# Designs tried in a protein design run: peptides against a protein of PDB entry 5OOQ. Part 32

Target 1, 227 residues: chain A of PDB entry 5OOQ
Amino acid sequence: YREDVRQVVTHPANALSFLQPGRLVEISVNGKDNYGWGAVVDFAKRINKRNPSAVYTDHESYIVNVVVNTMYIDSPVNLLKPFNPTLPEGIRPAEEGEKSICAVIPITLDSIKSIGNLRLYMPKDIRASGQKETVGKSLREVNRRFPDGIPVLDPVKNMKIEDEDFLKLMKKIDVLNTKLSSNPLTNSMRLEELYGKYSRKHDLHEDMKQLKRKISESQAVIQLDDL

## One batch from the design tools (peptide; made by RFdiffusion4, then SolubleMPNN)

Design b1_p11_8_s4 (from b1_p11_8, 3 letters changed)
Fold by OpenDDE base, seed 3:
Structure b1_p11_8_s4 (fold): chain B 227 residues (1-227), chain A 11 residues (1-11)
Amino acid sequence: as target 1 above (227 residues)
Amino acid sequence: MLGTYEEDTSP
C-alpha cells in the first residue's frame, strides 16, 4: 500500500505543485541507490531532443534537479548531464564509512520516495562555487534536528488529494496501521506481500482499483480470522 | 538568523 500511495503522491498532477525550490524530498534511484533527503532545485518537463515523439510515463515525464549531500566522493559527478535522469555508471550514494560530497542530480518523479513538509532556504545560484555545500550543511542540520526522520506531507490534509478511491485507500491504511500496532509481525508480513504484488507498472487508475480490491480482500480475511 | 528551513505545507 505504501507504494500505491507513493504512486499517487508522486504523480505530476499532485507532486509538481509541491516541488518548489528548497522542498525536501526523500530520494531513491532505481530502487537501490538511497540518497536520503535532498533539496529540490527546480524541475522541467522531460524533452527528448533526439526523439521528440518519445512518450514517457507520467512519473518519468518530468526531471527534478535535487541537491544531495550523500554522493560518494569518488563518483564521476562531472559526467552528470543536466536534465538527463540516466545517471552515469559509478554515480551512487556513499556507503557506511565512505566519504560523501554534495551534488546536484537529475531524477524522475519515480525516484521520489516521499515529499517532506519542510523547505530549505536555497541560494539563488546553486551552481556557484560553494553553494551546494551550503545546502549540504543545511541538510545536515535538518537531519540532526529530526533524528526520527523528516515529517512527510499529509496527502489528504496538506496535498489535498481528494480522490475517493485514494481516500478509501488511506482509510484502510490507517485501519491496518492501528491493527499493526496491536499485532505488528503478522500485519507487516501481509503488507509486504501486498506491496510485492503491486510493484508492477500499471496505470494509476488500475493500480488504485486493484489496491481497493486487495484491501477489501485483506479486510475480509482479517474478519474471517476474527471469527 | 535566516532560518535554515521553514515548514511549508502549501502548494
Scores: peptide ipSAE 0.526, ipTM 0.908, DockQ to the pose 0.703
Fold by OpenDDE base, seed 1:
Structure b1_p11_8_s4 (fold): chain B 227 residues (1-227), chain A 11 residues (1-11)
Amino acid sequence: as target 1 above (227 residues)
Amino acid sequence: MLGTYEEDTSP
């Protein structure tokens, strides 16, 4: 269900109006390379100079230039071509323990995981020396302010996506989330009540509570993955 | 200090 929501949100008809300079977007390239939250520089319609008749999918029909602060330091950033979303080999986010740098990368709409409700104040010329690093500092500050994640635009309230099928999808997700939040607790409470009747030992109750929490968390993760 | 960011929910 999350992917279905993402497909609707990142569709050009919905996303482009919210890709103003400085807009924060969560970036995942090819479903593997997670750059985290970056800032939009600009976007343009994808043009194939070699094949002007090339037809792209809706999600691949635009190129978005974004500043990221998570680029691996030894990545060949000099090989990046403006408006070419096919990234050179070795362009990747820094892994844990690796150093990162700021870079501007061209991505497709399909590489946007989420659109944030925040915009950075962007330098006039992001390509000028030191400007990417300035944006990188701003990104670090935002991440520091929002340790639980940057707030995402509400697709209905903010983005005004009023498609009936989409609204039905959102309702289903809400119901599932409510069930996920309520059922593990209810089942956990019932199980705790059931086991509380059988287990007179406080330690066993705590262990069961922890186990139930772990099971609930695992189920929540599974259900979140199924969403 | 001009904030580094602002909340913007508008298109």
Scores: peptide ipSAE 0.523, ipTM 0.907, DockQ to the pose 0.696
Fold by OpenDDE base, seed 4:
Structure b1_p11_8_s4 (fold): chain B 227 residues (1-227), chain A 11 residues (1-11)
Amino acid sequence: as target 1 above (227 residues)
Amino acid sequence: MLGTYEEDTSP
């Protein structure tokens, strides 16, 4: 259901009006390369100069340029082509312990995981030397201020997605979330902690019972030898 | 300090 929501939210009819300069978006390329939250620079309709008749899906029909601050430092960023969302080999986010740099990457709408309710103040010319790093500093500050994650735009309240099927989907998700929160398994993590405490108590009680039995048996053997 | 960001929920 989360993917279904994402498909609706990232559809051009809904997403494009919220892709203003500085808009924070959560980026996942090809479902594996998580760049985290980046800032929108601009977007344009995807045009294939080599094949003008190329038909793209709705989610691939636009190119969004985003600043990320999580690019692996040794990524071949010089091979990035403007408006080409097919990223060169080696373009990836930094892993834990690796150094990262700021980069502008072209992505499709399909690479947007979430659209945030925050916008950064963007430099006038992001291509100028040092401007990407300024945005990178702003991204770090935002991430520091929102350790639990950047707030996501509400699809209904903020994005005004009023499609009946979408609203039904959202209601289903809410019901499921309520059921999951009421699910004894969420209580079972508490129950596992409680059961861990009870299991320790029961194991201790069984061990004490076994020890008492052994003591009683040993005392009975000593009394039989004195007879 | 001029905020580095703002909340914007508008299209």
Scores: peptide ipSAE 0.521, ipTM 0.908, DockQ to the pose 0.610
Fold by OpenDDE base, seed 2:
Structure b1_p11_8_s4 (fold): chain B 227 residues (1-227), chain A 11 residues (1-11)
Amino acid sequence: as target 1 above (227 residues)
Amino acid sequence: MLGTYEEDTSP
């Protein structure tokens, strides 16, 4: 059930509007590498320059750059490629007793475990010397202030996910948390129905974004011709 | 001291 909720929350149609700079997100890469809470730098649609016809799943179709403060110190961070979510071998979080460093890593939406209700004040240029470490200090401060964990955005109240099937899922989870006895199989079927609805919303969002870009590009071209 | 973070529940 938690995974079902995560799939809905991290769908582009719901998540992208909440991935502003400084947004705290909980990061798990490949289902095993837990980086904890990181801060969003930016995001972009995933483009394969070598294969422009590449089709990605909705959760793999965007790259989110995040600052983490839990990178293992001996990780080959110099091999990180901007906007490449396929992390080099050896890129991992520090284990207990290991030293960590701050790094910017590119992840997909599928690597977001949760979206927090907090945003950090981000430096204008995160790539400048010392800026990642500043964000890392802020992350440590937040973790200190929230020892029980950073509050997660409410999918219904905050994210305004009002799909009836999703609401039913949330109610079932609430009931299950109170009563151990309800059947997991009924929720997986509903997730597929929900996914279809969210996919349609995503298509509209992308169309609007493309239209805004075309308008902006056209205006920029006009301004260049007037110069 | 400019706060390091703020609560933001808006899109």
Scores: peptide ipSAE 0.528, ipTM 0.911, DockQ to the pose 0.564

## One batch from the design tools (peptide; made by RFdiffusion4, then SolubleMPNN)

Design b1_p12_1_s1 (from b1_p12_1, 7 letters changed)
Fold by OpenDDE base, seed 1:
Structure b1_p12_1_s1 (fold): chain B 227 residues (1-227), chain A 12 residues (1-12)
Amino acid sequence: as target 1 above (227 residues)
Amino acid sequence: EPPLVVFEEKLE
C-alpha cells in the first residue's frame, strides 16, 4: 500500500510540479541506497541519444538532479555522468562510522521515497566551488530542526490528488493501519487504470509546463520575501 | 499551486 501511494505521488503528473529547485526529497536508489533527504537542483526529460526510440516507464522518464550530503567520501563521484541515472559502481551513501561528502546525483522519479513540504533557497550555480557544501549545511540544519522527520507533502491536501481510486487507496490504508488487514486494494488492472489516468494528466501537464513553473517560481519568491 | 515552506541559505 505504501508503495502504491509512492507510485502515485512520484508519477510525473503529480511530482514534477513539486520538484522546484530546492525542494526536499527523500532518496532511495535501487531500493538499497538510502541517501536521506536531498535538495532538488533541476529535472529534465530523459533522452537516450544512442537510442532515440527508447521508451522509459513514467517513473524512469525524467532525470532529477539532487544534492545529497550523505555520499560516501571514497565514492567515485568523478565517474558520475550528467543525466545518467545509472550510477557507477561504488556510488553509495556513507555507512555508520564512514565520512560523507556532498554530491549532485542524477536520479529517476522512482528513486524518490517522499517529497517534503520544504524548499531550500538554492545557489544559482550549484556546480560552483563550495555551493554543494552550502546546501549540505542547510540540509543538516533542516534535519536538526525536524528531529521527528521532515514534513512530507500531503498527497490530498497539498498535492491535490483527488482521483477517486487514489482516495479509496488512502482510505484503505487508514483502515489497514487500524485493523492490520493484509488484502491489497490495488490489483494489476486497477493500478494500470490509475496510472493511465495520471499518464493522460501528465500529457496535459507538459503542455502547461512553462506556465506552471513560472507560477511556482513566483510563489517561492513571494514566500521568501515574507520570511 | 504547490505550497512551499522556504528556508533561506543562512539558517544558522
Scores: peptide ipSAE 0.043, ipTM 0.724, DockQ to the pose 0.126
Fold by OpenDDE base, seed 4:
Structure b1_p12_1_s1 (fold): chain B 227 residues (1-227), chain A 12 residues (1-12)
Amino acid sequence: as target 1 above (227 residues)
Amino acid sequence: EPPLVVFEEKLE
């Protein structure tokens, strides 16, 4: 269901109005290369100059240029072609322990994992020397201020997606989430407390049984001696 | 350093 929501949110009819310069978006290229949160520079309709008759899916019909600060330093960023979402080999986010740099990458709408409810002030000329790094610093600051994650746009409240089928989908998701959260088995802490109480009660019960047996045995011995 | 201006869109 989350993927279904993502498909609706990232559809051009819904997403484009929220892809203003500076809009924060969470980027996952081809579902594997996670660049984290980047900032939108601009977007344009995808045009294939070599094949004007090329038909793209809705989610691939636009190119979004985004600034990321997680590009692997040794990535061949010079091979990046504007408005070409087919990234050259070696273009990837930095892994743990690797150094990263700021870069502008062209992505499709399908590479947007989420749209944030925050916008950065963007330099007028992002391609000028040092401007990408400025945005990169801003991104780091945002991440610092939001350690629990950058707030995501609410599809209904913020994006005003009022499609009936979508609303039904959202309602189903809410119901499922409620049921999952209400499951007592998911709260490990409560189970441990319950088992602890049960264990103590069981121990007390066994102790009482043993005590009763000892009393009964002692009384039986006394009767034998009186006889 | 330019001031970080982050705009949070208020829910209307």
Scores: peptide ipSAE 0.044, ipTM 0.755, DockQ to the pose 0.707
Fold by OpenDDE base, seed 2:
Structure b1_p12_1_s1 (fold): chain B 227 residues (1-227), chain A 12 residues (1-12)
Amino acid sequence: as target 1 above (227 residues)
Amino acid sequence: EPPLVVFEEKLE
């Protein structure tokens, strides 16, 4: 059920309006490389210049650039290509006992595990000398302030995902959480029907516009020391 | 001085 929720949350119709610069996102690449919480730099529609007719899934149709502070120090970061989510061999998070560095990596929406309720102030030029490290320090401080985890956006209350099937899923999860220590990992949501709705051009634009307005109206600013 | 962190409040 958690994966079903993630699929809906990270769909472009829902996620893009919450991927402002500085938005914290939890990153897992290829379901194995966990970079932890990073900060969004920007995003763009995925375009294949070599094959303009290429069709990507909804969750792979956008590239999100994120700052992470958990990159393995010996990773070949110089081989990273902008807007290419296929990471070079050796690009991985640092393991226990290994040193890490800050890096900007391009990921797909499918690599987002969670979207946080927090945004960092982002430098104007993140690629300038020392700027990534500044963001890295901020990320460490946020993690220190939230030892039990960075608060995640509520899909219903914060993201305003009000699809009936999704609400049923959330209700079921809530009931199970009350009775059980953990949720089942089985997927049962009618994702294809939901994707059909979200993937419609007009619906996508409308959802993004609506969410953008709501975010602007309910944004609260706080200093890092007030966390 | 710019804020360091922005919170997203609950929406009604």
Scores: peptide ipSAE 0.052, ipTM 0.769, DockQ to the pose 0.372
Fold by OpenDDE base, seed 5:
Structure b1_p12_1_s1 (fold): chain B 227 residues (1-227), chain A 12 residues (1-12)
Amino acid sequence: as target 1 above (227 residues)
Amino acid sequence: EPPLVVFEEKLE
């Protein structure tokens, strides 16, 4: 499943080393608001000052600041709070026919749809006047140069995710895509084993629980496009 | 080092 791959790719253990300034990432906030490709400014560990004992999932434990050029022009961007990934009401991408502006938004790893194999040179002070607009122009140029889509990092060859179970998953996806098969890619046990390996290294217990839940919910709705 | 294609900041 695409979501299963995304969960592995966007895990901090794998993603953070590829979130250098200027890295292109495809952004979907809460699975609803698609901002398209943006550029990473920086990232930081998520800390709740009001509740220091707060426990976040691995995919929500970091805040990534990204420049997007698809923000709806009338979005209340002045209400954006630094290091707060919970976006105010009205913050959304522009729809067709609407004007857009450049903005820096804080997102979690869970809002990363894909990580591109491209990186922009970033201004030293992105928040200075005109700097985010410069990045916005660069993003438009990239999209122009790659009409078939921005190349995505290969999880195995580029990101060096070498877990045997993940390799098997990727191979199965490839086979199924080739055969246009709707057969299950993996069972709950294999996915649990995969995340179990990460859990030992990065305490993914909560992520495992979430994954099991998603698997159970998705078993009834297995489609080819879910691969 | 991860594979990287770098575009210059001067992209217009």
Scores: peptide ipSAE 0.042, ipTM 0.737, DockQ to the pose 0.145

Design b1_p12_1_s2 (from b1_p12_1, 7 letters changed)
Fold by OpenDDE base, seed 1:
Structure b1_p12_1_s2 (fold): chain B 227 residues (1-227), chain A 12 residues (1-12)
Amino acid sequence: as target 1 above (227 residues)
Amino acid sequence: EPPLVVFEEKLK
């Protein structure tokens, strides 16, 4: 059940509107590397320059850049490539007894375990010296204040995810958009524009759902009249 | 708009 919920929550149709800068997300890479809670920097549509015709799954179709404060200190962070979610060998969280550092890592939506109901203030330029460490300090403070865990977004109350038909509709629309859209967003300004678009998209999806219901109701009435 | 809880002042 938890995995089913995660699949719905982390689907682009639902998750992207909640991945604004500073959003807390719980990160697990490749089902084995748990980085704990990190903070979203930005996200972009995944593009394969070598194979432009490549089609990714919904949960692998976006790259999310996140700040983590649990990176193993001797990890080859210098080998990290922007917008490449395939992490180099040796990139891993610190184990018990090991020292950790702050790092920005590119992940897929599938690497998000949960989305927090908290947002940090993010530095203007996270790549500048000392900025990742500032976010790291904030993450430590948040964890200190929430010893029982950071509050997670409620899929229904907060994210307003509704019934199966709505989810199916959202999925179909997202698949179409994934095939048609190939432009990467590389900065916070573009992210804000995208956030605005996704807010409007949510309204459009609700309208489509209402229309679908009306069509279904009309068909039901016609069927009753034909009997 | 999606709900946001920002603890900017509390984290200083």
Scores: peptide ipSAE 0.040, ipTM 0.722, DockQ to the pose 0.106
Fold by OpenDDE base, seed 5:
Structure b1_p12_1_s2 (fold): chain B 227 residues (1-227), chain A 12 residues (1-12)
Amino acid sequence: as target 1 above (227 residues)
Amino acid sequence: EPPLVVFEEKLK
């Protein structure tokens, strides 16, 4: 269910207005490489010059450039291509005991785990020497000040996601968290309805297909950590 | 207006 909320929150219709320069976002690339909290530099519509007819899912249709301070020091950062969210082999976060450096990486919306309710002042030229390191220091300071975690945007109160179906979903999740009860069919139906509304409004047909697949997979096993 | 918590003053 956390993933279901994430899908809604990170949809372009909801997320882009909160991806101002300096916005903190929690980054997980391909659901595997956790870079922790980074700071947004900018974002742009994803365009494939080689294949202009390429169709991306809504969650992959934008490239977000973010500063991270957790890049493994020996990662081949020189192989990073601007506006290419497909990261080269070897680009990864530092593991425990490894040294890390600051880097600017291009990610998709699908790589955003959460959007923070904090924004840093960003250098005007982040690619200038020493600037990303300055942001890295700020990120460390933020983490120090928020030992219990960086505050996340409230989807309803802050992001103003007021769709009836989403509100019902959020309420259901709250109930599930409290009672440890599950009603996967009801939640699945509500998610389909929600994405249906988004699809009609924003042409999210591919997202609906993806959601249906995820729903089918989730029906097999529902765990507490999925809430 | 999107919620914004600017931390510059607090981070100094």
Scores: peptide ipSAE 0.042, ipTM 0.731, DockQ to the pose 0.129
Fold by OpenDDE base, seed 4:
Structure b1_p12_1_s2 (fold): chain B 227 residues (1-227), chain A 12 residues (1-12)
Amino acid sequence: as target 1 above (227 residues)
Amino acid sequence: EPPLVVFEEKLK
């Protein structure tokens, strides 16, 4: 169901109006390369100059240029072609322990995992020296401010998607989420966590109490010897 | 709700 929601949200009819410059989007290229949250630079309708008659799916019919700060430093970013979403080999996000750089990458709508309810102020000329890095710093700051995750646009409340079938889908998801939250197993896991914390606190308290008793007993013995 | 706009000046 999450994928179904994503398909609706990222459809041009819904997504394009929210892809203003600076809009935060979560990027997953080809379902493999997770770049995390990036900032939209611009978008354009996909045009194949070599084959003007090329027909693209709705989700592939637009190219979105996004700034990411998670590009692997040794990625061949110089091979990136503007408005070409087919990324060269070696273009990938940095893995754990690898250094990353800022880059502008062209992606399709299908590579958008989610659209954030945040928008950065974007430099007028993102291709100018140092501008991508500025956006990268802003992205890091946003991530710092939202440790629990960047807020995602609500498809109904924010995006105003009023399609009846979509609303039915959302209702089904809500019902399932409610059932999941009310599941005894979930509640049991939470109870175990709380009990574990309580047990640890109790153990520490008892240890302190025992230590205080030992100190008191030692003092009493000293008094007996002085007597 | 309007999207939250984060300005670069507030992020320094």
Scores: peptide ipSAE 0.042, ipTM 0.737, DockQ to the pose 0.109
Fold by OpenDDE base, seed 2:
Structure b1_p12_1_s2 (fold): chain B 227 residues (1-227), chain A 12 residues (1-12)
Amino acid sequence: as target 1 above (227 residues)
Amino acid sequence: EPPLVVFEEKLK
């Protein structure tokens, strides 16, 4: 059930509006590499220049750049490619007793375990010297202030996911947390139906984003003409 | 707009 909730929450139709710069997200890459809580830098639609016809799943169709402070110090971070979520070999979080560094990593929506109800102030140029480390310090401070865990966005109250099937799922989870008795198998089949409903919202969001980009590009052109 | 708890001031 938790995975089902995660799938809905991290769907582009729901997640993208909450992936503002500085948004805290809990990161798990390939279900094994837990980087903990990181901060969103930005996101973009995944484009395969080599294969423009490539079709990605909804959860793999966007690249989210995140700052993490748990990268293993000896990881080959210089091999990281922007907008490539396929991380080089050796890129991993530090284990217990190992030293860590700050890094910006590209991840897919599928690598988001949770979306936090907190947003950090992000430097304008995260790639500038020392800026990642500043964010890393902020992340440590947040973790210090929330020893029991960073507050997670409520899918219903905060994210306004009001789909009836999703609400039923949430109710079942609440009952299970109370009684440990309900069968998890019946909910997996309804996820596909839920995704179909979210597709329309996703399209609208992308249209709005494209429009905003066009406006920004037009303004940039105007500024160049005035120079 | 999504609810943002910006701890901008408290992290300084």
Scores: peptide ipSAE 0.044, ipTM 0.738, DockQ to the pose 0.107

